# Peptides against a protein of PDB entry 3OIQ, part 24

Target 1, 212 residues: chain A of PDB entry 3OIQ
Amino acid sequence: KNRIFVSSSKDFEGYPSKAIVPVQFVALLTSIHLTETKCLLGFSNFERRGDQSQEDQYLIKLKFKDRGSERLARITISLLCQYFDIELPDLDSDSGASPTVILRDIHLERLCFSSCKALYVSKHGNYTLFLEDIKPLDLVSVISTISTKSTNSSKHSSSELISECDLNNSLVDIFNNLIEMNRDEKNRFKFVKLIHYDIELKKFVQDQQKVL

## One batch from the design tools (peptide; made by RFdiffusion4, then SolubleMPNN)

Design b1_p11_3_s3 (from b1_p11_3, 6 letters changed)
Fold by OpenDDE base, seed 5:
Structure b1_p11_3_s3 (fold): chain B 212 residues (1-212), chain A 11 residues (1-11)
Amino acid sequence: as target 1 above (212 residues)
Amino acid sequence: SLYDNFVEVEL
C-alpha cells in the first residue's frame, strides 16, 4: 500500500473509522511524554485551528508493551534528544525507577523538524498514530531546501516518492505559521528565544517575512 | 490535553 503524505492532522477527520493506513508527515517536535507505561511524541505544523492549542497536533505513540519495545522507545527518544541537543534527565539512574521524561513546548527553545512515518490505526471512530520511522531534519538542510526551491528532480526510482513538493510545501507552511506566531504579541513563540537562533536563521526568517 | 484524551487503539 502506498504511504499517504499528510499535510494537516485535519486529514484524519476524513479517514475511515476502521482502517490501517500508512502515513507520513513533516512537523516540529513539540512534546515528549515517556512514563513507565507510555511513550508519546507530540508534533505540530502549527496550523491555525481557531482557539485550539497549536501544540501536539500529531500525537504519535511508540510501542511500549514489552521490554524490547520499551528499549526501542527509550533509544529512539535518546537519539532524537541527542540529535536536537535536548537535555534529558539521566536515563541511567541505578535506582530501579524507570526515568520519566515529560517535555512540553520544545518548539519554544528548539526547532526540531522531523519527518515521521506512522500507521494510522482507527477503530470505532477513534484513531492512534503509531510511529514506524522518524528522521530528524537538520535546520540548515531545511532552510537550504526551502531557499533553493530545488526542483532537483533527481529521478531516484524508488516507489516511496514522497513528492519533494509535498515535503517542501509542508516545510514552507511550518515556517509561515512560525512567522505568524512570531508576529503575534500574544504568542509565546519567538525566533529570538530559540537557543540555536543564529545569523542564518535570522536572515532566512527576514527573507521569508518579505514574501508573506 | 491531547495526552489526557488519548484513546489507544490496539494494533
Scores: peptide ipSAE 0.296, ipTM 0.880, DockQ to the pose 0.803
Fold by OpenDDE base, seed 3:
Structure b1_p11_3_s3 (fold): chain B 212 residues (1-212), chain A 11 residues (1-11)
Amino acid sequence: as target 1 above (212 residues)
Amino acid sequence: SLYDNFVEVEL
């Protein structure tokens, strides 16, 4: 089955009530929820949905059924947090109790762009997204990609071109949504409150604000 | 929260 690129988590409202569909999306990491019984990651594109929370628009489950899957989930979280400079409690503590990690509103401090591959699994009108693969995206690389692709369609294979266009459009949409949130005085999100707010990000945001 | 309404579909 071909993997479907998802631009909005509203797309799932049109999905079959009983299906298994491989999907791909890009979003910001917004939450981590690791307990003794479950591992969930929250992501968002910050698409406006009326009065609904813009956080956790994509809730992604990691397999957490046995010691092997639990270990893989913990390693995945550790590597993701290491890449984004997110402070975690030591997950390997000798105390025999698996540490609980509940992080929310990650996007208020860090822009954690992630390309996710997931399996959409629906039954009885409910669905779960299971993580298949995650690629963290470097913010400098995201900014450079958005800034340069306005000018050069160099010819490589038709299937790779579609996936790269969809990725870039979604990255632009996320930044536009963040700019709108930054302009709203009631919104908690502000670019100047990001720990990694630098001259490059400032310039990029200022240049995008002139087009919107 | 989507967390509060999370109904797990098993694989």
Scores: peptide ipSAE 0.297, ipTM 0.880, DockQ to the pose 0.765
Fold by OpenDDE base, seed 1:
Structure b1_p11_3_s3 (fold): chain B 212 residues (1-212), chain A 11 residues (1-11)
Amino acid sequence: as target 1 above (212 residues)
Amino acid sequence: SLYDNFVEVEL
């Protein structure tokens, strides 16, 4: 089956109540939930959903059923946190207890753009997204991709037709949503509160704000 | 939170 690009987590409301569908999306990492029994990642594109929290619109499960899958999940979390410069709580509890990591609202301090491949698995109208692959995206690369609007359709026939258009549109939509959140005085999100807020991001946001 | 209502579907 071809992998489906998903632009909104609302798309899953139209999905079959019993299916297995390979999906792909781009979103910001918003939360990490690692316990002794579960590993979940929260992502969002910050699409407006009335008064509901705009965080964790995509809940992605890592397999956590045996020592091998648990180890892989922990390594995945560690590598993501290293890439995004996310401080994990000291995992060195001398207690031999499996370290619990609960991070929320990551987007308030860091824009962690991520391209995710997942399996949508539904049964009885409930669904779970299982992580298949994750690629962290560099913010400078995201800004450059949006700014350069690739007029060069270089005909690289890679059979993974992720429409460069779908990826770019989703990245633009995320920034537009963040700009709207930044303009709202009631919203906790502010670009100037990001730890990595630099002159490049400032200029990009200012230029995007003139188009909205 | 979506975490609080997370119903796992098994593969």
Scores: peptide ipSAE 0.295, ipTM 0.880, DockQ to the pose 0.783
Fold by OpenDDE base, seed 4:
Structure b1_p11_3_s3 (fold): chain B 212 residues (1-212), chain A 11 residues (1-11)
Amino acid sequence: as target 1 above (212 residues)
Amino acid sequence: SLYDNFVEVEL
């Protein structure tokens, strides 16, 4: 089956009540929830949903049912946090107690762009997104991609069924949503509060603000 | 939170 690119988590409202659908999306990491019994990642594109929280629009489950899947989940979390420079408690505790990690509002300190592959699995109208693959995206590479592809509609026929346009559009939409949040005095998100806020990000945001 | 209302579908 071909993988479907998902631009909004609202797309799942139209999905079958009993299905297995491979999906892909790009979003910001907003939360990590690792306990003794479950591992969940929250992601968002910050699409406006009225009075609903803009965080955790995509809840992605890592398999956590045996020692092998638990170890893989912990390694995945460790590698993501190392890549994004997120401080974690030591997950390799010799004490035999699995550490609990609950991080929220990650986007307030760091823009953690991630390309996710997941399985949409539905039963009786409920669904779960299971992580298949995750690629962290470098912010400089994201900025460069938006800046260069806004000018070059080069139809490179990459044999990958996912349009490079869909990825770029979603990255632009995320930045536009963050710009709206930054302008809202009630919103806690501010670009100047990001730990990695630099001259390059400042310039990019200022240039994008002129197009909105 | 969305975490509190999370209903898992098993694979």
Scores: peptide ipSAE 0.300, ipTM 0.879, DockQ to the pose 0.834

Design b1_p11_4_s1 (from b1_p11_4, 5 letters changed)
Fold by OpenDDE base, seed 1:
Structure b1_p11_4_s1 (fold): chain B 212 residues (1-212), chain A 11 residues (1-11)
Amino acid sequence: as target 1 above (212 residues)
Amino acid sequence: SLIEQANSVEL
Protein backbone atom coordinates (compact mmCIF):
# COMPACT_ATOMS: atom_id res chain seq x y z
CA LYS B 1 0.00 0.00 0.00
CA ASN B 2 1.49 3.36 -0.96
CA ARG B 3 2.60 5.51 1.98
CA ILE B 4 1.19 9.06 1.81
CA PHE B 5 3.55 11.97 2.46
CA VAL B 6 1.83 14.50 4.74
CA SER B 7 2.92 18.15 4.45
CA SER B 8 0.41 19.44 7.04
CA SER B 9 -1.37 17.95 10.05
CA LYS B 10 -4.50 19.66 8.60
CA ASP B 11 -4.47 16.96 5.89
CA PHE B 12 -5.99 14.62 8.51
CA GLU B 13 -9.20 16.75 8.59
CA GLY B 14 -9.91 15.42 5.06
CA TYR B 15 -9.10 11.78 5.96
CA PRO B 16 -11.82 9.08 6.27
CA SER B 17 -13.61 8.80 9.66
CA LYS B 18 -12.90 5.03 9.57
CA ALA B 19 -9.56 4.13 7.97
CA ILE B 20 -6.04 2.77 8.36
CA VAL B 21 -3.65 4.84 6.22
CA PRO B 22 0.15 4.54 6.22
CA VAL B 23 1.58 8.07 6.35
CA GLN B 24 4.97 9.77 6.49
CA PHE B 25 5.98 13.30 7.48
CA VAL B 26 8.98 15.35 8.55
CA ALA B 27 8.67 17.61 11.59
CA LEU B 28 10.48 18.91 14.68
CA LEU B 29 10.22 16.90 17.90
CA THR B 30 8.40 19.17 20.40
CA SER B 31 7.42 16.85 23.27
CA ILE B 32 8.00 13.48 24.92
CA HIS B 33 5.37 12.00 27.23
CA LEU B 34 6.35 8.69 28.85
CA THR B 35 4.33 7.40 31.83
CA GLU B 36 3.63 3.99 33.34
CA THR B 37 0.70 3.49 30.92
CA LYS B 38 1.48 5.44 27.72
CA CYS B 39 4.16 6.85 25.44
CA LEU B 40 3.49 9.83 23.15
CA LEU B 41 5.78 11.91 20.93
CA GLY B 42 4.77 15.41 19.87
CA PHE B 43 5.95 16.92 16.58
CA SER B 44 5.30 20.21 14.80
CA ASN B 45 5.90 22.04 11.52
CA PHE B 46 4.91 25.28 13.34
CA GLU B 47 2.20 26.08 10.81
CA ARG B 48 0.09 29.05 11.92
CA ARG B 49 -3.18 27.80 13.45
CA GLY B 50 -4.82 31.00 14.70
CA ASP B 51 -4.40 31.47 18.48
CA GLN B 52 -3.66 27.77 19.15
CA SER B 53 -0.34 26.45 20.41
CA GLN B 54 1.91 25.44 17.51
CA GLU B 55 3.52 22.51 19.37
CA ASP B 56 2.31 18.89 19.13
CA GLN B 57 0.54 19.26 15.72
CA TYR B 58 1.45 15.59 15.19
CA LEU B 59 0.83 13.48 18.28
CA ILE B 60 2.37 10.03 17.73
CA LYS B 61 1.43 7.11 19.98
CA LEU B 62 3.92 4.33 20.69
CA LYS B 63 2.41 0.93 21.46
CA PHE B 64 2.54 0.52 25.26
CA LYS B 65 0.41 -2.49 26.33
CA ASP B 66 2.86 -5.22 27.38
CA ARG B 67 6.44 -5.54 28.67
CA GLY B 68 7.81 -5.99 25.13
CA SER B 69 6.12 -2.86 23.71
CA GLU B 70 7.00 -0.84 26.84
CA ARG B 71 10.64 -1.89 26.45
CA LEU B 72 10.61 -0.89 22.77
CA ALA B 73 9.08 2.50 23.65
CA ARG B 74 11.72 3.16 26.35
CA ILE B 75 14.54 2.14 23.97
CA THR B 76 13.07 4.42 21.25
CA ILE B 77 12.99 7.38 23.66
CA SER B 78 16.54 6.67 24.88
CA LEU B 79 17.92 6.46 21.32
CA LEU B 80 16.17 9.68 20.23
CA CYS B 81 17.41 11.54 23.31
CA GLN B 82 20.93 10.19 22.77
CA TYR B 83 20.88 11.28 19.10
CA PHE B 84 19.59 14.81 19.83
CA ASP B 85 21.64 15.21 23.03
CA ILE B 86 18.46 15.55 25.14
CA GLU B 87 19.04 15.10 28.85
CA LEU B 88 16.47 12.73 30.33
CA PRO B 89 15.64 13.16 34.03
CA ASP B 90 17.56 10.50 35.97
CA LEU B 91 15.88 7.18 35.17
CA ASP B 92 17.79 5.64 38.12
CA SER B 93 15.31 6.33 40.91
CA ASP B 94 15.87 3.50 43.46
CA SER B 95 12.06 3.25 43.63
CA GLY B 96 11.09 0.29 41.36
CA ALA B 97 8.51 2.52 39.58
CA SER B 98 9.14 3.18 35.86
CA PRO B 99 10.28 6.82 35.69
CA THR B 100 7.89 9.36 34.19
CA VAL B 101 9.39 11.55 31.45
CA ILE B 102 7.51 14.69 30.44
CA LEU B 103 9.49 17.02 28.16
CA ARG B 104 7.82 19.98 26.41
CA ASP B 105 8.94 22.77 24.09
CA ILE B 106 12.04 20.78 22.98
CA HIS B 107 12.32 23.06 19.91
CA LEU B 108 13.22 26.03 22.16
CA GLU B 109 16.60 24.42 22.94
CA ARG B 110 17.17 21.97 20.06
CA LEU B 111 15.98 21.59 16.46
CA CYS B 112 15.18 17.86 16.45
CA PHE B 113 14.25 17.18 12.80
CA SER B 114 12.64 13.75 12.44
CA SER B 115 11.26 11.72 9.54
CA CYS B 116 8.33 9.70 10.90
CA LYS B 117 6.41 6.76 9.45
CA ALA B 118 3.06 6.20 11.13
CA LEU B 119 -0.32 4.52 10.75
CA TYR B 120 -3.23 6.91 10.71
CA VAL B 121 -6.03 4.96 12.43
CA SER B 122 -9.50 6.52 12.64
CA LYS B 123 -12.80 5.46 14.20
CA HIS B 124 -15.95 7.61 14.37
CA GLY B 125 -14.04 10.77 13.30
CA ASN B 126 -11.37 10.42 16.01
CA TYR B 127 -7.87 9.41 14.91
CA THR B 128 -4.54 8.31 16.32
CA LEU B 129 -1.13 8.18 14.68
CA PHE B 130 0.78 5.01 15.64
CA LEU B 131 4.56 5.07 15.22
CA GLU B 132 5.93 2.55 12.70
CA ASP B 133 9.41 4.04 12.21
CA ILE B 134 11.40 7.16 13.13
CA LYS B 135 14.59 8.52 11.59
CA PRO B 136 16.29 11.45 13.32
CA LEU B 137 17.79 13.92 10.82
CA ASP B 138 21.09 15.70 11.29
CA LEU B 139 20.76 19.51 11.17
CA VAL B 140 23.85 19.94 8.95
CA SER B 141 22.31 17.45 6.50
CA VAL B 142 18.98 19.35 6.63
CA ILE B 143 20.72 22.70 5.94
CA SER B 144 22.75 21.11 3.12
CA THR B 145 19.60 19.54 1.60
CA ILE B 146 17.75 22.89 1.56
CA SER B 147 20.79 24.86 0.31
CA THR B 148 21.52 22.42 -2.53
CA LYS B 149 18.66 22.74 -5.01
CA SER B 150 18.05 19.04 -5.75
CA THR B 151 19.88 18.88 -9.12
CA ASN B 152 20.38 15.11 -8.76
CA SER B 153 17.30 13.79 -10.52
CA SER B 154 18.93 10.37 -10.59
CA LYS B 155 16.04 8.37 -12.13
CA HIS B 156 16.44 5.46 -9.70
CA SER B 157 13.34 3.24 -9.73
CA SER B 158 9.84 4.30 -8.58
CA SER B 159 9.75 2.26 -5.36
CA GLU B 160 7.56 3.53 -2.38
CA LEU B 161 10.08 6.32 -1.48
CA ILE B 162 9.15 9.91 -0.60
CA SER B 163 9.65 12.42 -3.37
CA GLU B 164 12.84 14.33 -2.51
CA CYS B 165 10.71 17.38 -3.42
CA ASP B 166 8.13 16.66 -0.66
CA LEU B 167 10.86 16.31 1.97
CA ASN B 168 12.68 19.47 0.81
CA ASN B 169 9.47 21.54 0.64
CA SER B 170 8.49 20.48 4.19
CA LEU B 171 11.98 21.30 5.52
CA VAL B 172 11.85 24.75 3.86
CA ASP B 173 8.36 25.37 5.29
CA ILE B 174 9.57 24.47 8.82
CA PHE B 175 12.51 26.89 8.53
CA ASN B 176 10.27 29.64 7.16
CA ASN B 177 7.88 29.16 10.11
CA LEU B 178 10.83 29.23 12.56
CA ILE B 179 12.10 32.47 10.94
CA GLU B 180 8.64 34.04 11.41
CA MET B 181 8.61 32.89 15.07
CA ASN B 182 12.13 34.28 15.54
CA ARG B 183 11.00 37.68 14.12
CA ASP B 184 8.01 37.80 16.51
CA GLU B 185 9.12 39.51 19.74
CA LYS B 186 6.28 37.74 21.64
CA ASN B 187 7.40 34.27 20.50
CA ARG B 188 9.67 32.34 22.89
CA PHE B 189 11.52 30.69 19.99
CA LYS B 190 14.83 32.35 19.10
CA PHE B 191 17.59 30.75 17.01
CA VAL B 192 20.28 32.36 19.21
CA LYS B 193 18.88 30.49 22.26
CA LEU B 194 19.40 27.04 20.68
CA ILE B 195 22.14 25.10 22.50
CA HIS B 196 23.58 23.97 19.15
CA TYR B 197 23.48 27.45 17.52
CA ASP B 198 26.64 27.63 15.39
CA ILE B 199 28.16 29.67 12.53
CA GLU B 200 26.60 27.40 9.87
CA LEU B 201 23.05 27.68 11.27
CA LYS B 202 23.57 31.44 11.79
CA LYS B 203 24.64 31.94 8.16
CA PHE B 204 21.82 29.75 6.84
CA VAL B 205 19.18 31.66 8.86
CA GLN B 206 20.63 35.02 7.75
CA ASP B 207 20.54 33.93 4.09
CA GLN B 208 16.95 32.59 4.37
CA GLN B 209 15.80 35.79 6.16
CA LYS B 210 16.83 37.82 3.06
CA VAL B 211 14.47 35.78 0.83
CA LEU B 212 11.44 36.10 3.18
CA SER A 1 -7.81 17.22 22.76
CA LEU A 2 -5.30 15.34 20.53
CA ILE A 3 -4.26 13.43 23.71
CA GLU A 4 -7.88 12.37 24.31
CA GLN A 5 -8.17 11.31 20.65
CA ALA A 6 -4.92 9.31 20.94
CA ASN A 7 -6.44 7.47 23.93
CA SER A 8 -9.81 6.76 22.20
CA VAL A 9 -8.36 4.71 19.30
CA GLU A 10 -6.60 1.38 19.68
CA LEU A 11 -4.69 -0.65 17.07
Scores: peptide ipSAE 0.202, ipTM 0.863, DockQ to the pose 0.806
Fold by OpenDDE base, seed 5:
Structure b1_p11_4_s1 (fold): chain B 212 residues (1-212), chain A 11 residues (1-11)
Amino acid sequence: as target 1 above (212 residues)
Amino acid sequence: SLIEQANSVEL
């Protein structure tokens, strides 16, 4: 089955009540929830959903059923946090106690753009997104991709039908939503509060704000 | 909650 690109977490409201659907989306990492029994990653594109929290619009479950899956989940979190420069407690503590990690509002300090491949799994009208693959995206690369309106269809082999357009549109939408949040005095999100707020991001935001 | 929904479905 072809993987479906998802632009909105609302798309899942129209999905079958009993299905397995491979999906892909691009969003910002908003939360990490690692306990002794669960590993969840929260993502958001910050679509306006009335008065609902814009966080965790995509709640992704990592398999956490046995020592092998737990180890893979911990490694995945460690690698993501290393990539995004997120400080974690040592997950490999010799004490046999699995450290609990609960991070929220990650987007207030760091823009952690991620391309996620997941399985939408539904049963009895409820669904879960299971992580299949995650690719962290470099912010400079995201900015460059949006800015260039890449007419360079780099002839990457025709086998992953996710249009470069769908990715680019989702990245633009995320930035537009962040710009709106930044303009809202009631919103906690401010670009100037990002730890990695630099001249490049500042310039990009200023240029995007002129188009909106 | 989304967490409760995520707990109701196993793979």
Scores: peptide ipSAE 0.202, ipTM 0.862, DockQ to the pose 0.807
Fold by OpenDDE base, seed 2:
Structure b1_p11_4_s1 (fold): chain B 212 residues (1-212), chain A 11 residues (1-11)
Amino acid sequence: as target 1 above (212 residues)
Amino acid sequence: SLIEQANSVEL
């Protein structure tokens, strides 16, 4: 089955009420919800949705049904948090209770760009996204990709061609949305409040602000 | 909510 690239989580409103569709998108990690019974990841591209929260536009469920899937979920969260320098509460508490992790508003402190592969699964008009794969993206690499407007099709011969155009367009759209949020005095998001706000990101934002 | 929807569907 061909994987569908998704540019907006509104695309799911047009999806069948009973289907399994492999999808892919790029978004920022906004939330982590790990409990004893569930693991959810929130993502957003910060697409304007009227008065709705711009967070968790893509809610992805990790399988959490057995010890194997629970372990995989915990390892996935640990590796993502390690990659993005997100501090997790100590998972090694000798209390035989599985540690609960609830993080929200991650984008206010860190830009955690992620390429996600998921299964859209719908039943009776409700849907969920099940995580299949996640690739964290380095911010310097994202900035370089947008800045170079790469006409050079790097022939990465993976049999699942993400359209390089679709990826680049989604990354540009995310940054444009973040620039709009940064300009809005009512919005909590500010680039200067990011822990990793450096001279490179500052310059990139200033240059993108001139094109908008 | 999206959380309630995600909870109602199992794979």
Scores: peptide ipSAE 0.202, ipTM 0.862, DockQ to the pose 0.775
Fold by OpenDDE base, seed 3:
Structure b1_p11_4_s1 (fold): chain B 212 residues (1-212), chain A 11 residues (1-11)
Amino acid sequence: as target 1 above (212 residues)
Amino acid sequence: SLIEQANSVEL
């Protein structure tokens, strides 16, 4: 299937009012919303949208219609949270009550870079993004990828025509947006408040700030 | 809202 790489959540404003389009993007995980009836993941690239909140620019729905899809959604959240060192309440409650998880502003404590595959589904001018696949990205790997100006197209991802350039450009744009947010005294985001803020991330941010 | 949009469309 031809999958479209999406660099901006504004691209969806130009999409058909009745379509099913396979898309991919890279963004930071910003929210998790798991209830008895729904599962949503919020993502953002922190692109400036005037005075609008920069959180949850990509709201991704997990299928949550039956016990099998609910179990898959819970497992997906557990695996993501384990990868990003996000503390969750025990999803295996012996009490038979489905656990409710509501996390917001995840990016204020942790940079959770994620490559998402989704279906854009529109009806009556409204759209929803349905999760097809998610790959968490390691921050050290993201920093190394941006720093090395990777012109080496690895010949081994022959199944998805997504330009390594589009991924790298979006990762650079996210960091540039975070640097701008960090410079803004009114913005809550600060690199020094990240739980995983280390010497490597500090050096990378300082070097990127000299280019902006 | 994006939440209302996510609730209005089903697969």
Scores: peptide ipSAE 0.202, ipTM 0.863, DockQ to the pose 0.794

Design b1_p11_4_s2 (from b1_p11_4, 5 letters changed)
Fold by OpenDDE base, seed 3:
Structure b1_p11_4_s2 (fold): chain B 212 residues (1-212), chain A 11 residues (1-11)
Amino acid sequence: as target 1 above (212 residues)
Amino acid sequence: SLIEKAESVEL
């Protein structure tokens, strides 16, 4: 099935009011909302949307309808948090109470780049994104990808040809947006406040700031 | 809210 690469969460405003569309995007993880009844992930590209919060531009649902889907959602959250060094409370409570996890503003402490496959599902003019797949991206790999201008078409099978250009452009756009946020004195985001802020990220940001 | 909009749609 042809999957659409989405560069902007505004693209969904042009989508059909009754559809199921397979989509893919790259974004930063901004929030986790796990309760007894639902699991949501928030993502953002930090695109300027006027005075609106730039967090949670992509709100992704995990299926949470039965014990099997609930378990899969919890495992997905655990694996993502393990990959990004996000501390979670033990999701295996001996007390039989499902742990509640509410994390917000994750991007203020950690840049959690993620490639997401989702189903856009619309009904009655409302839509939601259902998670199909998620790949966490390593920050060093993201920096390297942007820096090398890699035009080397990795021969991925013809059924999932995301243009490497679309991915790279979206990663560049995210970093440019973060640089703008970092320059804004009113914005809470600062690179120097990231827990993983190192010499490589510092150098990369300094070099990108000269191009902007 | 975005949450309420998301809640209104099921698979």
Scores: peptide ipSAE 0.222, ipTM 0.870, DockQ to the pose 0.770
Fold by OpenDDE base, seed 1:
Structure b1_p11_4_s2 (fold): chain B 212 residues (1-212), chain A 11 residues (1-11)
Amino acid sequence: as target 1 above (212 residues)
Amino acid sequence: SLIEKAESVEL
């Protein structure tokens, strides 16, 4: 079954009210919600949606129904946080309670680009995205990918691969949205407030700002 | 909420 690349979380408004559809998207990690009973990841492309919060446009559910799935969810969160250098609240409370992690607005401190594979599951007009796979993306690799107009039309057989164009377009759209947020004095997002703000990111943002 | 809608759907 072909996996659908999703450029916007609005695409789900056109999806069937009762379906299971394999999807893929690229977005920034915005939130982590891990409790004793559930695990959710929030992602956003920061598309303008009127006066609504631009956070958590993609809400991804991790399976959390048995000790094995709970362990997998905790490992997934730990590996993502290790990759993005996200400090988790000290899990070392000697109280035998499973640690609760609630992180919001992750994008204000770190640009956590992630390629997600999920199952869109709908019933009676409600839907959920279930995580199948997640690949964290390195920011230097993202910048390089956008800066190098992919002139390599390598004719590799096109049956299961995302169009390199779809990925690149979505990454450009995210950066354009972040540039607009950075220009808005009322918006909390500022590139210069990112913990990992370096000369490369600064130059890239300055060059993109001249085109917009 | 999106959370409540996500909680109403199971696999």
Scores: peptide ipSAE 0.221, ipTM 0.870, DockQ to the pose 0.779
Fold by OpenDDE base, seed 4:
Structure b1_p11_4_s2 (fold): chain B 212 residues (1-212), chain A 11 residues (1-11)
Amino acid sequence: as target 1 above (212 residues)
Amino acid sequence: SLIEKAESVEL
């Protein structure tokens, strides 16, 4: 079965009430919720949804049913946090309790672009996304990918072209949404408050703001 | 919540 690219978390409202569908999307990491019994990752593209929180539009569950899946979840969180320079609270509690990690609003300090592969699993009109694979995306690579799109139809295969177009459109949409949030005085998101706000990101945002 | 909805579905 082919994997479906998802541009909006609203697409899941049209999905079957009893199905298993392989999906892929690109979004910013917004939250991490690791407890003794569950592991969840929140992602968002910051699509406007009225007065609803723009965070956690994609809630991804990691398998957490046995010691092997728990270990894989903990390693996945550690590797993601290392890649994005996210400080985890020291896991050295001498109490034999598994460390709890609850991070929210990650996008206010760091732009953590991620390409996610998941299983959409629905039952009785509810659904869950189970993580299959995650690829963190480098911000410089994201900026370069958006900036270069304007001029060259290089002949790659029709199946690769669709996936690359979908990825790049989603990255543009995310940046456009962040620019709108940055312009809104009521929105907590500001590019200048990002820990990694540099001259390259500043220039890119200024150039994108002229097109919007 | 979205969390409660996600908890109701198992693989």
Scores: peptide ipSAE 0.220, ipTM 0.868, DockQ to the pose 0.784
Fold by OpenDDE base, seed 5:
Structure b1_p11_4_s2 (fold): chain B 212 residues (1-212), chain A 11 residues (1-11)
Amino acid sequence: as target 1 above (212 residues)
Amino acid sequence: SLIEKAESVEL
């Protein structure tokens, strides 16, 4: 089955009430919820959804049913947090007590761009997204990808059906949404409050703001 | 909640 690129978490409203659909999206990591019994990652494109919270538009489950899946979930979180420079408590406590990690509003401090492969699984009109794969994206690489309007890199690496266009469009949309949030005085998001706010990001935001 | 809706679905 071909993987579907999802540009909006609203697309799931049109999905079958009983299905398994492989999907992919790009979004910002907004939350981490690790407990003794579950592991959830929240992602958002910050699409305007009326008065709804812009966080956790994509709620991704990691399998957390046995010691092996729990270990894999913990390793996945550790690796993501290491990549994004997110401080976590030691997940390997010798005390046998698995630490609880609840992080929210991650996007207020760090832009954690992630390409996610997931299974949309629906039953009885409810759905969940199960993580299949996650690729953290480097912010410099994201900025470069948006700034270099894809002059047809005719390098057909023929193996992933996801057009570079879909990825690029979603990355642009995310940045545009962040720019709108940054302009809104009521919005908590401000680029200048990001821990990694540098001259490159500043310049990119300033240049992108002239196009909007 | 999205969490509760997600909790009702298993693989």
Scores: peptide ipSAE 0.221, ipTM 0.870, DockQ to the pose 0.750

Design b1_p11_4_s3 (from b1_p11_4, 4 letters changed)
Fold by OpenDDE base, seed 4:
Structure b1_p11_4_s3 (fold): chain B 212 residues (1-212), chain A 11 residues (1-11)
Amino acid sequence: as target 1 above (212 residues)
Amino acid sequence: SLIEQAESVDL
């Protein structure tokens, strides 16, 4: 079955009420919710939805039903947080209580770009996105990809039917939305408050702001 | 909520 690239979380409103659909999207990590019984990741592209929160537009469930899936979820969270330099409490504590982790508004401190593969699963008019795969994206690589209009389609990704164009368009849309949020005095998001705000990101944002 | 919707569906 072909994997569908999703540019908006609104696309799911048109999806079947009883289906399993493999999807892929790119978004910023916004939240982590790990408890004894569940693991959820929140993502957003910050698409404007009227008065609705722009956070957690993609709520991704990790399988968490047995010791093996729970361990995989904890390892996934640990590896993501290590990659993005997010401080977590020690998840491997020998105290037989699994630590609860609740992080929100991650995008206010760090731009955690992630390419996600998920299963859309619907039943009784509700849906859940189950994580299949996650690739963290380096911010320098994201900036480079947007800036260079990568014409070097190395034809060797013939098995990943996802257009390099769809990924690039979604990355541009995310940055445009962040620029709009940065301009809004009511919005908490500011590029200058990012822990990793450097000269490269500053220049990129200044150059993109001239096109918008 | 999106959380409640996600809790109602399992694989």
Scores: peptide ipSAE 0.178, ipTM 0.847, DockQ to the pose 0.786
Fold by OpenDDE base, seed 1:
Structure b1_p11_4_s3 (fold): chain B 212 residues (1-212), chain A 11 residues (1-11)
Amino acid sequence: as target 1 above (212 residues)
Amino acid sequence: SLIEQAESVDL
């Protein structure tokens, strides 16, 4: 079954009220919610949605029903946090309770670009996204990908892969939205407050700001 | 909320 690339979380408003649809998107990690009973990941493209919060536009559920799925969820969180250099609250509580992790507004400190594969699952107009796969993206690679106009139309075979154009367009849209947020004095997001703010990111943002 | 929706649907 072909996987659908999703450019906006608004696309789900047009999706069937009873379906299972394999989807893929790219977004920034905004939240992590791990408890004893559930694991959720929040992502956003920071599309303007009126007066609503722009975080957690994509809420992805990890399977958390048994010891095996719980272990996989914890490993997934640990690997993502390790990749993005996210400090988890000390998991070493001497109380034999599984530690609760609640992180919000991750994008205020780190740009955690992620390519997500998920199952859209709907019933009676309600839906959820179940995580199938996640690939963290390196920021230098993201900047390079946007800066290099996709000149390599290597006509390699029409397998079920994302259009390189869809990925690039979504990455550009995210940066444009972040630039708008950075220009808004009321918005908490500022590029200069990112822990990993470097000369390359600074130059890239300055060059993109001249086009917008 | 999206959380409540995600809680109401299971695989």
Scores: peptide ipSAE 0.179, ipTM 0.849, DockQ to the pose 0.773
Fold by OpenDDE base, seed 2:
Structure b1_p11_4_s3 (fold): chain B 212 residues (1-212), chain A 11 residues (1-11)
Amino acid sequence: as target 1 above (212 residues)
Amino acid sequence: SLIEQAESVDL
């Protein structure tokens, strides 16, 4: 089955009420919800959705049904947090209780760009996204990709070609949405409040603000 | 909620 690139989580409103559809998108990690019974990741591209929260537009479920899937979920969260320098609460509580991790508003402190592969699964008009694969994206690499407007099709011969255009357009749209949020005095998001706010990101934002 | 909707669907 061909994987569908999703530019908007509104696309799912047009999806079948009973289906399994492989999808792919790029978004910012906004939340982590790990408990004893479930693991959820929230993502957003910060599309304007009226008065709705711009967070968790893509809610992805990790399989959490057996010790193997639970272990995989915990390792996935640990590796993502390590990659993005997200501090997890000490997992080493000698209490045989599985540590609970609840993080929200991650985008207010860190821009955690992620390329996600998921299964859209619908039943009785409700849907969920199940994580198949996640690739964290380096911010410097994201900035360079947007800045170079790469017409050079890097022939990465993976049989699942993400359209380089679809990826680049989604990355541009996310940054444009973040710039709009940064300009809004009512919005909590500010680039200068990011822990990793540096001269490179500052320059990039200033240059993108001139194109908008 | 999206959470409740996601909880109602399983693979």
Scores: peptide ipSAE 0.171, ipTM 0.845, DockQ to the pose 0.754
Fold by OpenDDE base, seed 3:
Structure b1_p11_4_s3 (fold): chain B 212 residues (1-212), chain A 11 residues (1-11)
Amino acid sequence: as target 1 above (212 residues)
Amino acid sequence: SLIEQAESVDL
């Protein structure tokens, strides 16, 4: 299927009011909303949208219609949280009550880079994004990819011609946006408040700040 | 809201 790489959540304003479009983007995980009836993931690239909140620019719905889809959603959340060292309450409650998870502002404590495949689905002028696939990205790998200007097309992703350039450009844009947020005294985001803030991330941010 | 949009559309 021809999948469209999306660099901005504003691109959806130009999309058809009745369509199903396979899309891909890279963004930071910002929120998790799991209830008895729904599962939503919030993502952001922190692109400036005037005075609007920069959180949850990409709201991704997981299918949650039957016990099988609910189980898949819960497993997906568990695996993502395990990968990013996000503490969840035990999803296996012996009490038969489905656990409710509401996490917000995840980016204030952890940079959870994620490559998302989704279906843009629009009806009656409204749209939603349905999760098809998610790949968590390691922060060290993200930093190395940006630093090396990797033009090495890995010959092995044979099925979707998503330009490695588009992915790398979006990762650079996210870091540039985070640097701007870090410089803004009114913004809650600060690199030094990240739980995983280390010497490598510090050096990378300092080197990127000299180019901006 | 984005939440209301995500609730109004289903697959």
Scores: peptide ipSAE 0.179, ipTM 0.849, DockQ to the pose 0.776

